# Peptides against a protein of PDB entry 3J47: the designs that were tried, part 123

Target 1, 121 residues: chain A of PDB entry 3J47
Amino acid sequence: IRLTNQLKSLKGLQSKLKDVVEYLDKVINKELPINHTILGKLQDVFNLLPNLGTPDDDEIDVENHDRINISNNLQKALTVKTNDELMVIYISNLVRSIIAFDDLIENKIQNKKIQEQRVKD
Target 2, 69 residues: chain B of PDB entry 3J47
Amino acid sequence: YEEKEESNLAATKSMVKIAEQYSKRIEEEKELTEEELKTRYVGRQDPKKHLSETADETLENNIVSVLTA

## One batch from the design tools (peptide; made by RFdiffusion4, then SolubleMPNN)

Design b2_p26_4_s2 (from b2_p26_4, 21 letters changed)
Fold by OpenDDE base, seed 5:
Structure b2_p26_4_s2 (fold): chain B 121 residues (1-121), chain C 69 residues (1-69), chain A 26 residues (1-26)
Amino acid sequence: as target 1 above (121 residues)
Amino acid sequence: as target 2 above (69 residues)
Amino acid sequence: TDTTIKELERLLESEKAKLDMLLSLK
């Protein structure tokens, strides 16, 4: 469910982005008048979105190192953060698995002891 | 799309909370291991079972966190 | 049953080793 929702959101964003690109291309080509309202909303979205578009390595603002992976350039710095988070989650899962396994082993040992006692009785 | 975006935002906020809870869960997991050790000595099945269940819940929460990341 | 216990112990040790490795990488 969650992955499906994320994929749907991503697809929706992709579709919107495509529409924006198509609109911008038409404006550049003077085929359509600039819809100022749409452009203003898009600009607001871009201003709220950390700088998605410019691959320039220099805009990796160090302050955002702790923030989740949003988009490509910021996404690189954010990718490091996401990788760290994923690593923590992975370690956590391993720890839980180990604990669960330890419990299983102990349960088996106890069951064996019970069985041995029943044979002696 | 909007519902999913809202869900993703909620999930992101939840992830931050999960990170905090994760540290606590790690400690809980350690406590469970100690209880299992104690249960091994006492021979009482109940504390050990509870520890195992808590460890499993912690594992499940981590898996959910991975899926949300 | 003893063999099964030994196998579980070996698996646990393997998982523990993996965890330790991951912790060392962090």
Scores: peptide ipSAE 0.439, ipTM 0.852, DockQ to the pose 0.014; fails the geometry check
Fold by OpenDDE base, seed 4:
Structure b2_p26_4_s2 (fold): chain B 121 residues (1-121), chain C 69 residues (1-69), chain A 26 residues (1-26)
Amino acid sequence: as target 1 above (121 residues)
Amino acid sequence: as target 2 above (69 residues)
Amino acid sequence: TDTTIKELERLLESEKAKLDMLLSLK
């Protein structure tokens, strides 16, 4: 249940982050639909990056105009930042899971000790 | 354009700060797990529980921070 | 019961290792 809730929260955060990035891209691009697609793809890549573990430093050399490069770099930076945040969240959830498992193991060990003590008595 | 750039820069800085906070929370969680391991060896249940609780709280705060970001 | 405990310990260690790796990548 707790892990499922954490996963759900993470998914929710991911979706929200995607929406924020999309919104930011819309604000940056005002009228350029191409940047939305690129940003969407970049978002998809970054959404997959937590799974891929390699920030492909694929310099998408989008040779497009300096402003587009700046916008793309900013979007890339924002997307990277978003991805980093998502990774942080993912790691945090993983850590929580580990802690929960540690507690479970400890509880099991304790229960075993209690049972062993009861058998000796 | 400049206002948007400034807003994006501010957002980026905020995200960096969140990432730093998250990293710190992860470290706190590691410490909790180490104490739990130590407590397992010592047979003292209470320190392990406290560490686990602290780690859970840290993780919760991280999740909330991420959800808020 | 002992086998289950060992399995849980192994899982915990595996997850801890993953966590450490993730922290090292940050």
Scores: peptide ipSAE 0.441, ipTM 0.852, DockQ to the pose 0.017; fails the geometry check
Fold by OpenDDE base, seed 1:
Structure b2_p26_4_s2 (fold): chain B 121 residues (1-121), chain C 69 residues (1-69), chain A 26 residues (1-26)
Amino acid sequence: as target 1 above (121 residues)
Amino acid sequence: as target 2 above (69 residues)
Amino acid sequence: TDTTIKELERLLESEKAKLDMLLSLK
């Protein structure tokens, strides 16, 4: 459910960004006038998420290397952090699996010992 | 879309909290493993059972963390 | 029963080796 919702939101954002790009291309080509309302809303989105839509920021801010960020531009720098977090989760799951296996082995050893005691009685 | 965005934001906040709790869970898992080793040596079943239960809880929490990531 | 115990021990050792490998990459 959660992954499906995230994917749906991402797809919706992608579609909206595509529409904005197509509109901007038409304005640049003088096919349509500049819509100040659309640009204002886009600017508001950029002010709330300054790193989401600026094509010119070649500088992935090094400070965000340690935080999971939703921004596509920061996503490259944040990919390292996200990978580290995913790795930690994977290691944790592996550790839990190992502990569960240790318990299963010990339970089997105990069961065998109980059976051996019953045969001696 | 909006409901999913809100859910993703809540999930992201939850993941940050889970990351902090994860370090504690790893330590709890190690302590339980030591108790199992002691129980195996002493032949007392109760500490070993408790360790197994805590390991299972730790596994469940990791699965929830993966589903939240 | 002994064979089953040995197989469980082998599985545990395999998972432990994977964990050690992951820890070495961190």
Scores: peptide ipSAE 0.436, ipTM 0.851, DockQ to the pose 0.014; fails the geometry check
Fold by OpenDDE base, seed 3:
Structure b2_p26_4_s2 (fold): chain B 121 residues (1-121), chain C 69 residues (1-69), chain A 26 residues (1-26)
Amino acid sequence: as target 1 above (121 residues)
Amino acid sequence: as target 2 above (69 residues)
Amino acid sequence: TDTTIKELERLLESEKAKLDMLLSLK
């Protein structure tokens, strides 16, 4: 469900981005008048998008750097944090799996002991 | 799209909390492993079972965290 | 942090070693 929603959101964003590009191309080609309202909303979206291009502006809010896939440059830093978090989750899952396996082994040993006792009786 | 975005935002906030809880969960898992080890020597099923259950809960929480990420 | 990742990797390897030991007893 969540992954599907993320995929749907990404697809929606992709479609919208494509529409914007097509619109911008038409505006550049003077085929359509500039829709100021759409352009303004797009600018707002771009402003909310983490600055993809300029690595130099130091005020990358370090707090957002650890969060989910924001677009390219901030996204790269955020990707690092997300990767670290995913790694922690992966290790945790591995540890849990090991513990579960240990329990399984112990259960098997106990079952074997019970069977050996039953054969001796 | 908006519902999914809202869900993702809520999940991200939960992940921050999970990161804090993760260290605690790791410690809880270690404690369970020690109890399991002790149960192997004592022959009492209960401590080992409890350790296994806690490990499973810890695993489940990590899976939920992965699904939330 | 890289240090945290390394520590987690160390923990994972330690737990894997424990699992292998348990498997050897089976």
Scores: peptide ipSAE 0.458, ipTM 0.862, DockQ to the pose 0.017; fails the geometry check

Design b2_p26_4_s3 (from b2_p26_4, 19 letters changed)
Fold by OpenDDE base, seed 4:
Structure b2_p26_4_s3 (fold): chain B 121 residues (1-121), chain C 69 residues (1-69), chain A 26 residues (1-26)
Amino acid sequence: as target 1 above (121 residues)
Amino acid sequence: as target 2 above (69 residues)
Amino acid sequence: TDELIRQLERELEASKERLNMLNSLK
């Protein structure tokens, strides 16, 4: 159920991103005006994406102030933020795995000590 | 689609909260590891068990975070 | 993040060493 919901969410996001790209291409080609509503909804979706607060890679060349670059930069920033969050989660899982491993080792050591004591008695 | 977007928004807000809690859980995990080390030297099982439990809780929270992401 | 990863790697290595010590005692 959870994985299915995540997959459905990803598919929905992918479809929306595709629609945005298609819209942006049409705007670049001057075929359609910029749809502020779609951009606003995308921004809302992105704002609902976790605020990954690693500020340091702000050196993504802010210079291309073209509105498209701002949207792409914002999308890139949001993507980077999502990647950073995923990385934090991954690191956290690794840390927990290490701790669980340490506990397993300790349990084995204790079991060995108990066995050695039983043999001496 | 709208319900899923709302669910994703709620999940994302939850992830931010989880990230904040994660830093605290990492510290708790470190404390448990130190207690395990101390318990290994002292032969007291209770501190080691507590460390293991805190580590497990930290892992579970990370798994929930990954699954929510 | 890189520093955090390095810390995790060090912890993992320490856990492996502890496991190896335990295995040598077995």
Scores: peptide ipSAE 0.429, ipTM 0.851, DockQ to the pose 0.015; fails the geometry check
Fold by OpenDDE base, seed 3:
Structure b2_p26_4_s3 (fold): chain B 121 residues (1-121), chain C 69 residues (1-69), chain A 26 residues (1-26)
Amino acid sequence: as target 1 above (121 residues)
Amino acid sequence: as target 2 above (69 residues)
Amino acid sequence: TDELIRQLERELEASKERLNMLNSLK
């Protein structure tokens, strides 16, 4: 469910970005006047999108390093945090899987012992 | 889209809680593994089963956490 | 985060050791 929702969100963003690029190309080609309202909304989206493109000077507040993979520069810091969280979750899943395997092996050993006892009777 | 964004936000908030719970779950998993080992020696099936169930619950929670990350 | 990773690594190693012991008893 969550992955599907993320994929749907990414597809929606991709479609919107494509529409924006197409609009910008039309504006550059002077086919359409610059729609200030669309540009304003895009600017608001870009401002809400933590600065994706500019790698430069402004203090990426270290506090944002801990937040999720949304936007490229913040996304890079967030990617590190998300990668760390994903690694922790992955290791946890591995540990749990190993425990579940240990239990399964133990159950199999017990079942074999029960069968051996039944054959002796 | 909005429902998914809300779900992602809720999931992110849950991840912080999950990180704290994860440390606790790891300890619970260790305790269960010790109980399973003890149960293997004592021959009591019930403690081993309980350990297995708690390990499974811990796995499920981690999977949900990964899906949330 | 690094400390958490180290804790997880220790748990993974402990779990692997337990699995190996269990497999040796099988």
Scores: peptide ipSAE 0.461, ipTM 0.857, DockQ to the pose 0.016; fails the geometry check
Fold by OpenDDE base, seed 1:
Order: C-alpha cells, then sequence, then structure tokens
Structure b2_p26_4_s3 (fold): chain B 121 residues (1-121), chain C 69 residues (1-69), chain A 26 residues (1-26)
C-alpha cells in the first residue's frame, strides 16, 4: 500500500511536471500567453527539484527583461515560496521515513527476541 | 490553466494549513514513537503497533500534501 | 516559513535521535 501510494504520488507529480513543461513550451512558442501564476508555480516546483540542470543560456534580450524581470522576480519570489513549501514537505517526508525506519528496526528486534526465545524453548 | 492556478493557490493555502497540521502531526508522531519506545521496554506489543500506524498515517498525509502541492 | 522550517528541523533532529536510540538497541 505505502509503496503503491508513493508510486502514485510520483506519477502524479510526473504528470503535473509534464503538463507544466508542455505549458512552458507553448508559452515559449507564443502559442499561449505567459501565465505568470503558472510560471511562478512551475518555477516553485523547479526550485524544489534541487538538481534540475541550470540551462546557462543567459542571452534573452534586455528590453523585455524589466517586465520579464518583474515577472521573473515575482516568479522568483513565488519560486522561493514554492521552494520553501516543497522543502517543508520534503523534511516532513524525511521525518516520516525515519519514523517508519525506527518501527522497522523495532519489528526486527522483536522478531529476533522471539527467535531467541524459540531457541531456548 | 486557471483551474490549475486556483488549485495551486488552494494547495498553497492548504499547504500552510498542512504545515500547521504537519507540525501537529509530527508531535503526534513523536508521541507515538515515544509510546513505541516505551512499549518496547514495557513489553506490550500493541501500543507499538498503534504508534507505527500513526507514524505511517502521518507519512501518508505528508506524501498526499506533497502531491497536492 | 522560516519558523516553520526551524520547527521541522527540530522534529527531524528528534526523529534522528530516536532512530539512533533504536539502532543502539539492535
Amino acid sequence: as target 1 above (121 residues)
Amino acid sequence: as target 2 above (69 residues)
Amino acid sequence: TDELIRQLERELEASKERLNMLNSLK
């Protein structure tokens, strides 16, 4: 059940990420207007993914940069906020994983004690 | 897109609430882990199981929260 | 958010301590 739920969760995240990428591609291709809120949420998701590679290409032209910078700053702020939220969720999941691990260890210890008792009998 | 935005805003508000609930759940998880630890020493298997179950529920709720985010 | 993170960090540390105690009993 737990593993299945984790897999389902991961699949849901993957699907959501795919939808976001598709949206971003449509925005890049000017097929859809830039939804700043979606981009903000997406950026938030991206910042929460620590290792998604930095595409280095700096050269997007300066003049659209101020509105894009305000959008990027808002997006960055939203990204930071989403990063913070994702970090909280991540830490939370870690704590739960540790607790589950503790329970597993305890169960193993109990099993060992039961086995030792059976050997004495 | 608007639905997703609304869902994300609702999710963010839910996430703040989830963070508060999470802090509470972590405390509940701690209590359960302490009870499990105590139960391990006291030799009552049932309280440990209950603590483990509550920790699992707390974990599940966090996973659901992550998925909703 | 920072305060929330700090709370989570404290909880993580407490969980880690519990894990260490459990490991010592193994």
Scores: peptide ipSAE 0.455, ipTM 0.852, DockQ to the pose 0.021; fails the geometry check
Fold by OpenDDE base, seed 5:
Parts: C-alpha cells; sequence; structure tokens
Structure b2_p26_4_s3 (fold): chain B 121 residues (1-121), chain C 69 residues (1-69), chain A 26 residues (1-26)
C-alpha cells in the first residue's frame, strides 16, 4: 500500500513535471504566452517541495543536504541525504541483526549447557 | 496524487520522528543487551528472550523506516 | 543527520562489544 502510494505520487509528480517542461518548451518556442498564474502555483509547489522541478538553476544551495528524496534536482541533494538516511537505516538494521544473532548464539549455548547437564544427571 | 503527497509528507514527518524513535530503539536494544548479559550471568532465560524480542522489534522498525524512506 | 549517524555508530560499537563478549564466552 505505502509503496504503491509513493509510486503513484512519484508518477503524478513526474507527469506534472513533464507538463511543466512541455509548457516551458512552448513558452521558449513562443507558441504560448507565459501564464503567470500557473508559474506562481508551480513556484509555490517548488517552495513547499524543496527545489524539485527546475532543471536549469545550477545554484541549488548546498546547505539543505538534510532532507528526504522526493523529486529530481533537490532530489539529487536530497538523494544524498536520503542515501545518508538509508545508510543509517541499513547500519541500524545491521546492528539489530548482530544483536539478534548474539542472542541466538547465547540461547544455543544455554541450550547446550542444559543438555550437557541433563546427560550428567 | 494529492493523497500520496500527503502520505509522503506524513512519511517525512514520520522520518523525523523515526530519528528520535531510532535513538530510543538503540537505547532499548542496548538495555535488552544489558539484560541479556545480566541474564547470561544470572542464568535466567527471560531477560535474554526480552532482549531478543526488543532487538527484533527494533529490526522491524528499521525495516519499516527503510520502506518509508 | 550527523547526530543520528553518531548515534548509529555508537549502537554499532555497542553491538560489536556485545558480539565480542558473546564470542569470548563461546
Amino acid sequence: as target 1 above (121 residues)
Amino acid sequence: as target 2 above (69 residues)
Amino acid sequence: TDELIRQLERELEASKERLNMLNSLK
């Protein structure tokens, strides 16, 4: 369910980005006038969604490294953060696995000791 | 799409909470490990089992966090 | 994120210490 919702959101964002790119291309080609209302709403979306969709501005300020990967340009910087978060989660899972293995080994050792005591009795 | 965006926003807020929960889970895992160590010394199986269960719960929570990320 | 990483590193070290203690008893 969650993955499906994320995929649907991602697909919706991708479609919207494609529409924006297509609109921008039409404006660049002078086929359509600049619709300021659409651009304003898009800017609001970009302000709320940290720099997802504008392809050309190279100056995505390096400082906001710490936020989760939702979409492409900030998604690159956010991919770094998401990679870090994913790495943290991976390390955490590894630590948990190690602890679980240690407990399993300890349980096996205890079971072996109990069995050895039963053989001596 | 909007519903998924809200879900992603909730997931992002949940990730911040996950960081805090992660710190707590690490502490819980450590406590269970200490209890397991104590149980290993005392010979009582119950604290070790509790440690294993908390480690498993911590693992599950990390897996859910990975799936959320 | 850096603090979270440090916390994870501490947990990893604690887990490693536990593993070493377990191995010493084996």
Scores: peptide ipSAE 0.455, ipTM 0.851, DockQ to the pose 0.018; fails the geometry check

Design b2_p26_4_s4 (from b2_p26_4, 18 letters changed)
Fold by OpenDDE base, seed 1:
Structure b2_p26_4_s4 (fold): chain B 121 residues (1-121), chain C 69 residues (1-69), chain A 26 residues (1-26)
Amino acid sequence: as target 1 above (121 residues)
Amino acid sequence: as target 2 above (69 residues)
Amino acid sequence: TQELERELELRLEALKEKLRMLESLK
């Protein structure tokens, strides 16, 4: 469910971004007037989003490395953190799987001991 | 779209808490393993069951963390 | 029975090693 919602949001954002690019191309070609309302909302989104897509964002403030990937350039530094978090989650899942397997083995051993005792009685 | 954005924002806020909770979950998993080991020696099923349950809870929390990451 | 116990011990050791690696990454 959560992954599906994230994917749906990302697809919606991608579609909207494509519509904006197509609109901007039409404005550049003088086919349509500039919609100031759409541009203003896009600027507001860009101001709320950490600077997405300037190649000079080498100044990713090292202090924000710890916050989750909201946006691509901040997302690169955050991707390292997210990658570390995903690795931790993966290892934790693996550890849980091993513990659960150990419990299954022990339960099987106990069941075998109970059966052996019942045969002796 | 809006419902998913709200869900993603909630997930993002949860991820910071997940990092702290992860350390606690590792300790809970270790406690379960010790209880299973003790149960093997004492023949008491209760500590072993508790260990298995805590390991399962730790697994579920990791799955939720992957879904929120 | 002995083979199953040995397999359990090996898995328990693998779990401990993974926990140690996770602690070292923090």
Scores: peptide ipSAE 0.415, ipTM 0.847, DockQ to the pose 0.014; fails the geometry check
Fold by OpenDDE base, seed 2:
Structure b2_p26_4_s4 (fold): chain B 121 residues (1-121), chain C 69 residues (1-69), chain A 26 residues (1-26)
Amino acid sequence: as target 1 above (121 residues)
Amino acid sequence: as target 2 above (69 residues)
Amino acid sequence: TQELERELELRLEALKEKLRMLESLK
């Protein structure tokens, strides 16, 4: 469910971005007037997007170094953090799987003991 | 789309909380393993089952965290 | 039965080692 929602959101953003690019191309070609409302919303989206273009602004908010990629440069730092988080989750899942396996072995041992007792009775 | 974006944002905030919870879950898994060992010696099935259930819950939470990341 | 118990103990020890490795990676 979550992955499907993320994929749907990403597809929606991609479609909207394509529509904006197409709109901007039409405005550049003087086919349509500049829709200030769409541009304002796009600017808001770009302002919410970590600064993709200026490598020199040291204000890569340290909080975002550990958070998932919003666009290429911040995206790279966020990818590293995401990889670390995924690794932690993977190890946790592995640990849980081992515990569940240990319980399964114990249950099997107990079942075998019960069966051996039933054969002796 | 907006509902999914909000869900993704909530999921991202949840990931930071999940990292902290992950450390706690690892400790819970250790406790479960110790309880399972103790249950083998005591012969009480109930503590072993509880350990297994907590390990499974910890695993499920980690899977959900990976799926959210 | 004893061999299965021994295997379970070995897996439990392997789990503990993995947990220590995870703690060292943090």
Scores: peptide ipSAE 0.430, ipTM 0.854, DockQ to the pose 0.014; fails the geometry check
Fold by OpenDDE base, seed 4:
Structure b2_p26_4_s4 (fold): chain B 121 residues (1-121), chain C 69 residues (1-69), chain A 26 residues (1-26)
Amino acid sequence: as target 1 above (121 residues)
Amino acid sequence: as target 2 above (69 residues)
Amino acid sequence: TQELERELELRLEALKEKLRMLESLK
């Protein structure tokens, strides 16, 4: 469910971006007037989107440890954070898998001891 | 689309919360491993079972975190 | 039985070492 919703949101954003590009091309070609309201909302969306296009070096240093990959440079710092989170999750899963394995081994040992005791009785 | 965007935002916030809880889950897993070790020496199944259950809860939380990422 | 106990002890030690490594990264 969650993954499907994320994919639907991403598809919706992609469609909207395509519509904007097509609109901008029509405005450049003088086929349509600029709809300032749609353009303003789109600019707001683009300003909320971390700058995907221009590698200005200065935003690399924002220590926002918690933000997922929104855009390539801010997304790089966010990717480092996401990689750290994924690494923590991976290590935690490994630790839990080891504990579960230890419990399985001990359960097998106990089962063998119980079986040996039943044979002696 | 809007409902899914809100769900994605909630998911991202949930990842931050999971990262905060991760430290606590690691400690809980460590406590379980110590109890399991004690149970091996003392022959008390109950502490070992409790350790296994806490380890299982920690793994489940980690899986939910991965699915949220 | 003794071999399984040894394997359990080795895994427990590996888990402790992983936990220590995680604590050192914080």
Scores: peptide ipSAE 0.420, ipTM 0.850, DockQ to the pose 0.014; fails the geometry check
Fold by OpenDDE base, seed 5:
Structure b2_p26_4_s4 (fold): chain B 121 residues (1-121), chain C 69 residues (1-69), chain A 26 residues (1-26)
Amino acid sequence: as target 1 above (121 residues)
Amino acid sequence: as target 2 above (69 residues)
Amino acid sequence: TQELERELELRLEALKEKLRMLESLK
């Protein structure tokens, strides 16, 4: 359910971005007049979405906003952070798996000792 | 789209909470390992069992965290 | 029994090393 909703939102965002790009290309090519309403909505989206579309390398200080993989350029820095978080989760899972395995071995050893003691009695 | 955006925002908040819980899970794993070591020396099954259970809970929480990330 | 105990010890050391690596990445 959650993954499906995330995928649906991403697909919708991708479709909308594609429509905007196609519109901008048509305006640049003078095929269509500038639709001020679409541009205004796009500007609002750009103001709400930190610098998704501007190609300029302005080093927005990576320090403060630690939050999650939503959107492409900030999403690249956020992807690094999410990758780090995923790595931490992966390592934690591996650690838990080892602990569980250690417990299994110990339980097996104890069971064997109990059986050996029962044979001696 | 809006429902998914809200879901993604909730997921993002959940990831921050997971990061906080991660430090706690690491400590729980350490406690389990110490209890296992103590149980190995004492020969008492109960501390080892508790260590195993906490390790399993830590694993489960990590899996849920990965599925939520 | 001794082989199983040795295997447990090796796994415990592997766990400790993983914890150290995790702490180094944090």
Scores: peptide ipSAE 0.419, ipTM 0.845, DockQ to the pose 0.014; fails the geometry check

Design b2_p26_5_s1 (from b2_p26_5, 20 letters changed)
Fold by OpenDDE base, seed 1:
Structure b2_p26_5_s1 (fold): chain B 121 residues (1-121), chain C 69 residues (1-69), chain A 26 residues (1-26)
Amino acid sequence: as target 1 above (121 residues)
Amino acid sequence: as target 2 above (69 residues)
Amino acid sequence: KDKEELVKTYELNIERLKKRKELLSL
């Protein structure tokens, strides 16, 4: 049940991310006007997304410097904030996974002790 | 699109609440882990089970938080 | 501060898992 719920959640996130990518591609291709509200929300979402270190996409072309720099600095600051929030969520999930694993190990140890006791009897 | 935007706004508000609750969840997880350790020493399995259940609940809440983000 | 505390909590939990894993291997 839990793993299935996690998978469902991940699939939902993946679908949402795909929709965002499709929207961004349409905006890049000038098929759709830049919706500032969507971009703002996307920026908020990106600000909610931890810095997944894609090392190489630092090559976003330097040309559109000034207004894009403020937007990129805000987006970068928001991305950093989002990265921090996502990192917190990631760490929390990791901690929960660790606890669950610890319980599994304890259960295994208990089972081993029960088996050893049965062999002695 | 508009529905997604509204969902994202609601998610952002939820994320603020999640951030506030996150510290509490970390403490609850720590308490569960300590209870599990205590149970391992005392040989009483019941506290360990309760700790595991609370850790699972904490994990579920984190997953919901990730989905909302 | 909160992030640093979270990281510390994570490290503690990792260390606990390592100890439990070692105990299981014995």
Scores: peptide ipSAE 0.435, ipTM 0.843, DockQ to the pose 0.020; fails the geometry check
Fold by OpenDDE base, seed 4:
Structure b2_p26_5_s1 (fold): chain B 121 residues (1-121), chain C 69 residues (1-69), chain A 26 residues (1-26)
Amino acid sequence: as target 1 above (121 residues)
Amino acid sequence: as target 2 above (69 residues)
Amino acid sequence: KDKEELVKTYELNIERLKKRKELLSL
């Protein structure tokens, strides 16, 4: 069930991403005006996507006009926010893993002490 | 599609709340680790167990947050 | 700032784990 739901969500995201790319291409080609609602939804989708290959910030050609820079900055800010959230989740999982490891070590030490006590008896 | 978008918006709002809860969970994990250290020195098994349980709860909450994100 | 504090908390926890691991290996 969970895996199937994840796959369905991923497929839906892929379809939406394709639609967004097509929309962005039309906006770049000046065929359609920038729809802020679509961009906001796209940003939400990008914020929900873990940073898949964000090309290194350096190679996004600076030459795209001021408005694209604002949209890219907002998208970047949303991507950064998502990355920050993912980082927090990752760090939390690491901390939990560390605590679980500490408990394992403590349990092993206790078991060793119990074994040493049994050898003395 | 619209339902999924609404779900994503709700998820984004949930993520903000999760970030706030995450800070609290990190502090709880830190407290657990300190109790384990104290219990290791004092030989008090009960505080270590409580710390381990709180760490596990914090881990579970993070996993749920990762799964919701 | 909050991320940096979180990272520091993780580093401290990792250091504690290393000390406990060392004590277990002895």
Scores: peptide ipSAE 0.435, ipTM 0.848, DockQ to the pose 0.018; fails the geometry check
Fold by OpenDDE base, seed 2:
Structure b2_p26_5_s1 (fold): chain B 121 residues (1-121), chain C 69 residues (1-69), chain A 26 residues (1-26)
Amino acid sequence: as target 1 above (121 residues)
Amino acid sequence: as target 2 above (69 residues)
Amino acid sequence: KDKEELVKTYELNIERLKKRKELLSL
């Protein structure tokens, strides 16, 4: 369910970005008047987007390494962070699986002991 | 879309909290493994079952955290 | 650091499982 929702959100963002690009192209080509409200909202989105476009700010790479991506260059650094988080979750799941297996083994040992005791009786 | 974005933001904040909780859960899982070892010596099924259940809960929480990530 | 500790915990648990499996096989 959550992955499906995330995928749907990403698809929606991609569609919205495509619509924005198409709109901007039409404005550049003077086919449509500049809609200041759309541009303002886009600017707000870009301002909320950590500065994805300035290649020179080394500081953005560090912050992106620790936080999840809104866009591609930041997305790479945030992908690394996401990979690190996924790795932690994976290891945690492995540890839990190991404990569950230990319990299964113990239960099997106990069942064998009970069966051996029943055969002796 | 907005609901999923809010869910993703909440999930991301939850993931940071989950990373901290994960370190705690790993420690709890280690304790559970020790309790299972102790329960093997005592031969009582009940403490082992409780340890297994706690380990399963820890696993489930990690799976939910991964799915939220 | 935390990941490395988690990996160590996993390795320790795997070793415990191997020992328990061996005891079950005997």
Scores: peptide ipSAE 0.442, ipTM 0.852, DockQ to the pose 0.016; fails the geometry check
Fold by OpenDDE base, seed 3:
Structure b2_p26_5_s1 (fold): chain B 121 residues (1-121), chain C 69 residues (1-69), chain A 26 residues (1-26)
Amino acid sequence: as target 1 above (121 residues)
Amino acid sequence: as target 2 above (69 residues)
Amino acid sequence: KDKEELVKTYELNIERLKKRKELLSL
């Protein structure tokens, strides 16, 4: 359910971005007047989008390390954090899988012992 | 979309809590593994089963955490 | 640090699994 919701949100964002690109192309082609309200909202979105392009604004405070997937450079740092979190989860899953395998192994040993006892009887 | 975003935000907040719980779950998993080792020595099936169940619960919680990330 | 500790815990668990697997093969 959660993954599906995230995927739906991402698809919605992708669709909206596509609509924005199409709108910008129409404005560039002078097919539509520059809608200042849409442009302002887009600018706000771009300002809220972690600055992808300018490497020079080093002042992207390391403090926003916590917020996962927004935009490319901060998104890269956030992707690193997400990768670290995913790695922790992966390791945890591996540990649990290991325990589950240990139990399966023990169950197999028990089953073999039961079979060996049945063959001796 | 908004409901999913809110759910994702709640999930992200839950992930921080899950990370803290994860350290605790790892310790619980170690204890379970030790109990399984002890149960192998004691030959009693019941403690091993309980360890297995707790390991499975720990796995499920990690999977949910991964799905939330 | 926490990640390194988690990795060590994982390695220890893998080693325990190997020992248990070997014990099953006996």
Scores: peptide ipSAE 0.438, ipTM 0.848, DockQ to the pose 0.016; fails the geometry check

